# Designs tried in a protein design run: peptides against a protein of PDB entry 3KDP. Part 124

Target 1, 230 residues: chain A of PDB entry 3KDP
Amino acid sequence: PFLIFIIANIPLPLGTVTILCIDLGTDMVPAISLAYEQAESDIMKRQPRNPKTDKLVNEQLISMAYGQIGMIQALGGFFTYFVILAENGFLPIHLLGLRVNWDDRWINDVEDSYGQQWTYEQRKIVEFTCHTPFFVTIVVVQWADLVICKTRRNSVFQQGMKNKILIFGLFEETALAAFLSYCPGMGVALRMYPLKPTWWFCAFPYSLLIFVYDEVRKLIIRRRPGGWVE

## One batch from the design tools (peptide; made by RFdiffusion4, then SolubleMPNN)

Design b2_p19_8_s1 (from b2_p19_8, 13 letters changed)
Fold by OpenDDE base, seed 4:
Structure b2_p19_8_s1 (fold): chain B 230 residues (1-230), chain A 19 residues (1-19)
Amino acid sequence: as target 1 above (230 residues)
Amino acid sequence: DLPLALLKAALEAYAKLYS
């Protein structure tokens, strides 16, 4: 998210605090869950025939999977961001390069895609309105990612302990999202305005797309073992 | 490119829903 903010010069889609909540709150538990899953899978794996090569392959696969999941999560957040801004009159194309004028408090006549002028205060309200839905979208997408990670392993029976950590992670992320979205004072303290329930649903199509993408990816991997999609 | 294509398609679909 921050990289796209810099590269595209768009209005800030996520506040620093929100990013920290994602990185420390939502990403940590999945990372721990996956670390435990790997440890448990390594315990269950027969002695690797070649520990060095198999470890490197696994690390690369994990890194690629995390990188891809992270990109997909970011895309989900940006989707929600662009939807909210579009609903407020700012089409995605218009946001490109707008950051400089957007963040300038002396410019009170920034035009939206429809020629409506926005004051600095109005723009900042819209920007801060994006923070909470973006965060919630990331959480909802993370639910899908966690479910996908669960479904990648053929043996449902081997996931007993993994399921508890996963469920705990889902609960923690959801509780954090609910707290940040609905706790009184978060709008003032964190500039995260209360989220309309409808915005929770904005992430679901994207979660479905991620699910479909991963299933298609799995299908391709199954059909072409050793392909570039691994 | 697939995520970007999907994002674009989703945005276009959403735009069509609001038009």
Scores: peptide ipSAE 0.000, ipTM 0.225, DockQ to the pose 0.027
Fold by OpenDDE base, seed 2:
Structure b2_p19_8_s1 (fold): chain B 230 residues (1-230), chain A 19 residues (1-19)
Amino acid sequence: as target 1 above (230 residues)
Amino acid sequence: DLPLALLKAALEAYAKLYS
């Protein structure tokens, strides 16, 4: 998120404190929970392969866990960010290069995509309005990602949810998201303004898409081991 | 490996846009 902010020169989608809350409060417990997930029965039944192949498998698993989850979360967050800004008159194309004028306190006539002028205060309200739903979107996407990443080849329906630590992590991150979204003073302390309950559902289509994608991927892997989908 | 390949391709395409 921060890299895209710098590269695209868009308004800041997520505050640094919120990023720290994600990294320390939301991502760590789920990541630990995955470490306690029981190995997939199909992995355990395989005879030890060539150490090079096993290392490649571990690197692929690590890459899926850190690379794919992180990207999916970022994409979900940015989706929510662009939706909120579009609802407030700022289309995604118009946001490109807008940061310099957006962050300037002396410019009170920044135009949106429809020619409406926005004061600095109004812009910052909209910016801070994006922080909370971006965070919540990450949490909602994590529900799907964590459930998906617990298995390599088996469907979620086959593996089930047996890891109590994973379940606890899901509740903990959800409770944290609710606390940060609705606790008084979070707008001042964390620049996270209160979230409308409807925004909790904005990530659901994305989470469902990821879930379906991964189930299809796993189905293909089971039917065609060693395919390009791995 | 498709998501990683796509990410790598996107990063490479991005790097080419800035060189």
Scores: peptide ipSAE 0.000, ipTM 0.249, DockQ to the pose 0.016
Fold by OpenDDE base, seed 5:
Structure b2_p19_8_s1 (fold): chain B 230 residues (1-230), chain A 19 residues (1-19)
Amino acid sequence: as target 1 above (230 residues)
Amino acid sequence: DLPLALLKAALEAYAKLYS
């Protein structure tokens, strides 16, 4: 998100507070939960491999998969951001290069894509309105990410949802997202204005995409053990 | 900056609780 903010010179899509909430609040309990996940049913069926070469290749492939998932998460957040700004009169093409004028408190006549003028305060309300649903989008996408991380090769349907710590992590993450989104005063204190409940559903296509992507990846790994997709 | 610092401290404390 920060790299796109710099390169495209768009209004800030994700605030520092939301970044901290993701890094310190939402990811830690889920990460710990993975340490308590049950072993895969097929782990003991793996043939002996060369521990030096095959481990290195596997670590690279895992790193690539997580990198791709992270990109899909970011795309989901940006999609929500662009939809909200478009609903407020700022089309995506108009946002390119707008940041300089957007952040200038002395410019109170920034025009949207339809010629409506926006004061600095109005622009900041819209910007902060984008921070919350961007965060919520990441949380909803993280549900899928956590579920797929339970296994390396088995389908989620084969492994099931037996890890109570993971379920607690999902609940905690969702409760934190709801608290930050709807608690009175969060707009002033944390620059996170409340969002319409319908925005929670904006991330669902991306969660589904991650789920389908990982299930297809795992299916390929099961059919071709030791392939370049592992 | 103060709200951000307080939030960071709270999140770090929360993280330590679950680490």
Scores: peptide ipSAE 0.000, ipTM 0.222, DockQ to the pose 0.033
Fold by OpenDDE base, seed 3:
Structure b2_p19_8_s1 (fold): chain B 230 residues (1-230), chain A 19 residues (1-19)
Amino acid sequence: as target 1 above (230 residues)
Amino acid sequence: DLPLALLKAALEAYAKLYS
């Protein structure tokens, strides 16, 4: 988000403090939870791998899969960002290069895509209104990511949701998202203005997409063991 | 490692922008 803010010169989609909350707050407990996940039912049925050659290939494939998931997460966040700005009159194409004027407190006549003029204060309200939904979008997408990380091959329906620590992680990140979204003072402290409840649902398609993607991937792996998808 | 380094750099950049 911050890199795109710099490269595209768009209004800041997500504050650095909120990024820290994601990396340190929402991801820590989920990551720990994976250490306590039950072994896959088929782990003992796997053929011995060549420790010199097969490890590197698997690490690359896993890295690619997580990279793809990360891209979907980013797309989800940016989608929410662009939707909010579009609802406030700023179409995505109009945001390109707008940051300089957007962040200038002395310019109070920045025009939106429809010719409406926005004061600095109004623009900052809209900007900070984007931060909370962007953050929440990432959290909701992370639900799917956490759930799919339970196994490498088995479906989540086969493995089940028996890991209490993982379940706790899901609640923890959701509770943190709710706290940051609705606790008084977060708008001032973290530049996260209160979230309309409807924005929680904006991430659901992306969460579902990740879930479906991984389930399909795992299904292919089960049907074609040793394939390039593994 | 790289994410932490990027985060640190981003925080420092942010601090410079808003200090």
Scores: peptide ipSAE 0.000, ipTM 0.237, DockQ to the pose 0.028

Design b2_p19_8_s2 (from b2_p19_8, 12 letters changed)
Fold by OpenDDE base, seed 5:
Structure b2_p19_8_s2 (fold): chain B 230 residues (1-230), chain A 19 residues (1-19)
Amino acid sequence: as target 1 above (230 residues)
Amino acid sequence: SLPLELLKKALEEYAKIYS
């Protein structure tokens, strides 16, 4: 997200505090939950042909999968960001290069895509209104990520959700998202303004996309053991 | 290191708001 912010010179889509909440608040419990997840039957029973090479390949492929999931998460967040700004009069094309004027507190006449002038305070309100939905989008997408990470080859429907720690992680993330989104004072303290409940659903297409992507990936792996998708 | 740097920045921003 920061790279896109720098390259496109758009208003900041995600605050530093929000990022910290993701890294420390939402990812830690899931990571622990995965450590206690039962090993997939196919992974632990298979003797490595070459322990060094097979380990390296497996680590590389896992890293690539996580990288791809992370990109889809970011895309989901940015989609929500652009929708909110568009609803407030700022079309995506108009946001390109706008950051300099957007962040200047002395410019109180920044025009939106429709010629409406926005004060610095008004601009910051709409910016901070984007932070919460971006965060919530990440959390909702992480639900799918956590579920798919339980297995490498087996479908979620085959493995089921037996890990109580994982379920706890999902609730913890959701509770944190609700707290940051709706607790009084979060707008002032954390620059996370209250979110309309409808925005929780904006991430669902991306969550579904991740789920479908992983199921397709796993299906390919099952049909072609030792293929490039592993 | 990255989370700590982000925390530091967040605290600095927080301090600016309440200062």
Scores: peptide ipSAE 0.006, ipTM 0.330, DockQ to the pose 0.037
Fold by OpenDDE base, seed 2:
Structure b2_p19_8_s2 (fold): chain B 230 residues (1-230), chain A 19 residues (1-19)
Amino acid sequence: as target 1 above (230 residues)
Amino acid sequence: SLPLELLKKALEEYAKIYS
């Protein structure tokens, strides 16, 4: 998220404190839950042929998996960010390079994509309105990602939800998201303004798409083991 | 770590914007 913010010079999509809350709250518990996932996953069923090479391969596979998950989460968050800004009159293409004027307190006539002028205060309200939905979107996408990551080859319907730690992680993330979204003072403390309940569902189509994509991927892997899709 | 450095930089930029 921060890299795109720098490269595209767009308004800040997610506060740094919120990123810390994601890293410490929503990423650690799922990561721990996945570490305790029982050996029913196809990833752990392979006896290490060579402990050194297989550990390195496993570390690479884990790093790639976490990297991919993080990218998917970021894409989901940015999707929600662009939707909210578009609903407020700022189309995605108009946001490119807008940061300099957006963050300038002395410019009170920043135009949106429709020629409406926005004061500094109005812009900051819209910016902070994006922080909470971005965070919630990450959590909702994580639900799908965590379920998907349980196994590489088996369908979620076949594997089930046997890991109690994973289930606890999902509830903890959801509770944290609800707390940060609706607890009084979070708007001042974390620049996370209260979220309309409807925004919880904004990520659902994206999560469903990922889920369907992964089920199709797993189906292909089962039919053609050793393919490039692995 | 690169993430912590990026976070520190982001916090510094944030502090500049909101100072």
Scores: peptide ipSAE 0.011, ipTM 0.338, DockQ to the pose 0.028
Fold by OpenDDE base, seed 3:
Structure b2_p19_8_s2 (fold): chain B 230 residues (1-230), chain A 19 residues (1-19)
Amino acid sequence: as target 1 above (230 residues)
Amino acid sequence: SLPLELLKKALEEYAKIYS
């Protein structure tokens, strides 16, 4: 999200604190799950697999899978962002390069895609209105990852410890999303305005997309073991 | 360290925007 914000010069789609919560939460859960798998394998006296080669292969496969899922999550967040801005008169094409004028406090006549002029204060209200739904979209999309992990027969996450850590991470993110969305003062402190309940449902198509993507991926792996989709 | 540095910079920028 932050890289796209810089490259595309669009209005900030997500608060920096929230970005860090996502990055830390989403990246730490896989890392911790891998650490626990290694610890559990050592405790259970599993046959000495070549620990260097098998660990590296598993780390690459997990990194690739989570990298792809992470891209879909980001796309889900950006979809919600673009929908909110489009509903307020800013079409996606018009947002490209708009950041410089958007963030300028002295420019009070920034035009939307329909020629409506927006003051700095009005623009910032719309920007901050995007932050909470973007974050909630990512959290809801991550729920699909939990379902995928439960349904995956050969998933690395079928191990009890990995599932517990994943569930804990998703619970933490959901609790954080609820706290940031509905706790009084968060709109002032973090510029995350209260979330309309309808925006929780905006993420469901993307959760379904991730589910379908993983099922298709599993189907391809089953039909072509050792393929590029692993 | 990089995420923490980015956070620090982002918080500083945020503070400048809202101060």
Scores: peptide ipSAE 0.012, ipTM 0.324, DockQ to the pose 0.035
Fold by OpenDDE base, seed 4:
Structure b2_p19_8_s2 (fold): chain B 230 residues (1-230), chain A 19 residues (1-19)
Amino acid sequence: as target 1 above (230 residues)
Amino acid sequence: SLPLELLKKALEEYAKIYS
């Protein structure tokens, strides 16, 4: 998300606090879950696979899968961001390169895609209105990622401990999202304005996309064992 | 550590923009 912000010079889609909450709150639980998965996989793979090569392949595959999922998550967040800005008169094309003027407090006549002039305060309200839905979108998409991670394993019996960590992660992310979205003062303190309940659903297509992606990936792996997509 | 460092840099840049 931040890389796209820098590259595209768009108004900031995520506040610093939301980014911190994602990286420290939401990404940590998946990382812990992965660490436990790797540890458990290492315990189970103790038998005769060439441990160096198979570990490297598995780490690369996990890294690629998480990288791809992370990209889909970012796309989901950006979609929500662009939808909100478009609803407020800023079409995606118009946002390209707008950051400099957007963030300039002395420019109070930034035009939207329809020629409406926006004061600095109005622009910041819209920007901060995007932060919460973007964050929530990431959380909802992460739910799908977590569920996908759960379904990657062939052994139902070994999923028990990971399921607890997964459930805890889902709860933590959801609680954090609810707290940041609806707690009084978060708009002022964290630049996260209250979320309209409808915005929770904006992430669902991307959650579905992640599910489809994972199912396609799994299908490819099943059809081509040892392929690049494993 | 790398993501956290990148985040820290991003936060510093963001703080500079909004400060």
Scores: peptide ipSAE 0.006, ipTM 0.326, DockQ to the pose 0.030

Design b2_p19_8_s3 (from b2_p19_8, 13 letters changed)
Fold by OpenDDE base, seed 1:
Structure b2_p19_8_s3 (fold): chain B 230 residues (1-230), chain A 19 residues (1-19)
Amino acid sequence: as target 1 above (230 residues)
Amino acid sequence: DLALERLAAALKAYEEIYS
């Protein structure tokens, strides 16, 4: 997300606080939950044919898969970001290169895509309005991530949701998202302005996309054991 | 490590914007 921010020179879609909340609040508990997740039967029973090469290959594949999922996750966040800004008059194409003027507190007449002038304060409000839904989007997408990370080969439907810690993690990240989104003072304290409940659904397509992606990936793995998609 | 890099980048961006 930050790279796109720098390269495209768009208003900051994800603030420092949101990043911290993601890393500490939404990722830590899920990671712990996965540590307590029952090991996939195939993982436990599968002896590496070549411990050195197979381990390396698996690590590379896991890294690639994680990277791909991370990209989809980021896309979900940016989608929400662009939708919110578009609803506020800033079309995506107009945001390109706008950062310099956007962040300049002395420019109070930045025009949106429709010619409306925005003061610095107004711009920052809409920017910070994006932080919350971006975070929420990440949380919603992480729901899928947590579920799909339970197994590498088995379907989510086969593994189920028996891990209490996983459920707790999902609850915690959701509660945190709700807290940050709706608790009074969070806008001032954390630059996370309140989120309309409807914005929670903006991430659902991407959550579904990740879910489908992983299920397809796992299906391919099941059909072609030892494939490059593993 | 990636989280720290993200944080560092975010902090840098924050400083640039709000300093």
Scores: peptide ipSAE 0.011, ipTM 0.328, DockQ to the pose 0.031
Fold by OpenDDE base, seed 2:
Structure b2_p19_8_s3 (fold): chain B 230 residues (1-230), chain A 19 residues (1-19)
Amino acid sequence: as target 1 above (230 residues)
Amino acid sequence: DLALERLAAALKAYEEIYS
């Protein structure tokens, strides 16, 4: 999120402190939970190969998977960010390069995509209104990501939800998201203004899409082992 | 309230440094 903020020169979608809350509060427990996930049934049936090469390949695959999870989360967050700003009159194209004027407290006539002028205070309210739903969106997307990543080839329906640590992680990150979103003072302390309940569902279609995509991917892998989609 | 304001100020300062 921060890199896109710099590159695209858009208003800050997510504060640095909020990012730390994600990394330490929402990402850590789920990541640990995945380490305790039960081994996939087909992995245990594989014949021993070269332990050195197989370990390296597995580490690369795991690293790539975690990288992909982060990218998917970011995409979900930015989706929510752009939706909120669009609903407030700022279309995505208009946001490009707007940061300099957006952050200037002396400019009180920044125009949105429809010609409405926004004061500095109004802009900051909208900006901080984006922080909380961006965070919550990451959590919601992470629900799907964690569920789909616990297996490589097996369907979620086949593997089941037996990992109590994973389940606990899902509840923990959800509780943290609710706490940060609705606890008094979080708007002032973390620049996370209270979230309307409707925004919890903003990422649900996206989460469903990636879930369906992953199930289809896994189905293809089961039918064509060693394919490019693996 | 005062404690919250101080915390908010500290967090803002943090963001300014690492922006």
Scores: peptide ipSAE 0.000, ipTM 0.276, DockQ to the pose 0.033
Fold by OpenDDE base, seed 3:
Structure b2_p19_8_s3 (fold): chain B 230 residues (1-230), chain A 19 residues (1-19)
Amino acid sequence: as target 1 above (230 residues)
Amino acid sequence: DLALERLAAALKAYEEIYS
């Protein structure tokens, strides 16, 4: 998000502190939980034909798959960002290169896509209104990510959600999201203004997309063991 | 190490934007 902010010169979609909360706060417990997840029987018993080469290839394929999921996650966040700004009169194309004028407190006549002039204070309200939904969107998408990371080949429906630590991680992320979104003072401290309840659902299509993507991937792996999607 | 560098950069950026 921050790189896109710099490269595209758009208004900041997500606060730096919020990014840190994601990287350190929301991901820590889930990452630890995966270490305690019950390994699939096929993963533990399957010996690689060539331990050095096959392991490296498999790691690359897994890394690619998770990289794709990460991109979908980022797209979900940016989607929410652009929707909020568009609803406030700033279409995505208009945001490109707008940062310099957007962040200048002495410019009080920045025009939106419809010619409406916005004061600095009004612009910052809209910007900070984006931070919370962006964060929540990431958390909601991470729900799907955490669930699918439990297994490499088996469907979520086959493996189930038996890892209590992982379940705790999901609740921890959700609780953190709720805290940051609705606790008084977060708007001032973290520049995260209160979230409309509707924005919790904005990310659901992306969560579903990740879920479906992974289920299809796993289905292909089960039908064609040793395929390129493994 | 990369995470710490990103953290430092993020904190610096935060100070510059919101100080």
Scores: peptide ipSAE 0.000, ipTM 0.284, DockQ to the pose 0.032
Fold by OpenDDE base, seed 5:
Structure b2_p19_8_s3 (fold): chain B 230 residues (1-230), chain A 19 residues (1-19)
Amino acid sequence: as target 1 above (230 residues)
Amino acid sequence: DLALERLAAALKAYEEIYS
């Protein structure tokens, strides 16, 4: 996300508060929940592997979790960001290089894609309106991420949702998202303006994408043990 | 986690410079 912000020179899509809420608020309980998760049935039946091979498998799992899934989360957040700005008159192409003028308090006539002029205050309201749905998008995508991380090879449908701590984590991050999105004064205090309930659905395609991707990956692993997809 | 911390620090610095 930060690299795109620097390279494209677009208005800030994600605030510091949202980053802190993601890192400290939404990731802590899931991490604990994974530690208490029951071992997958196929893992329990396996003979002890060579510690070196098990380390490689763990490194591959970590690489997928922090690489590919993180990228899909970021793409989901940016998608929501661009949709909101487009609905307010700023098309994605017009946002390229706009940050300098966008952040200048003395420029009160920044034009959108349709020639409408925006004051500094109006621009900041729109920017802060993007911070909340970006955060919410990450939370909704994390639902799928947490569910898929519960299993290594088995489908989510086969193992089920038995970890009460994981379920609590899902409710906690959702409650935090709702609090930050709809509590009065959050726009002024935390630069997170209220979100229309419709924006919660913008993340669903990405959550579904992660879920489908992981199920396909696990299916391939089950059919071809020891393949390149592990 | 380290990447998020660096991002948070960078964004904080950005807000301080442009606030």
Scores: peptide ipSAE 0.005, ipTM 0.330, DockQ to the pose 0.030; fails the geometry check

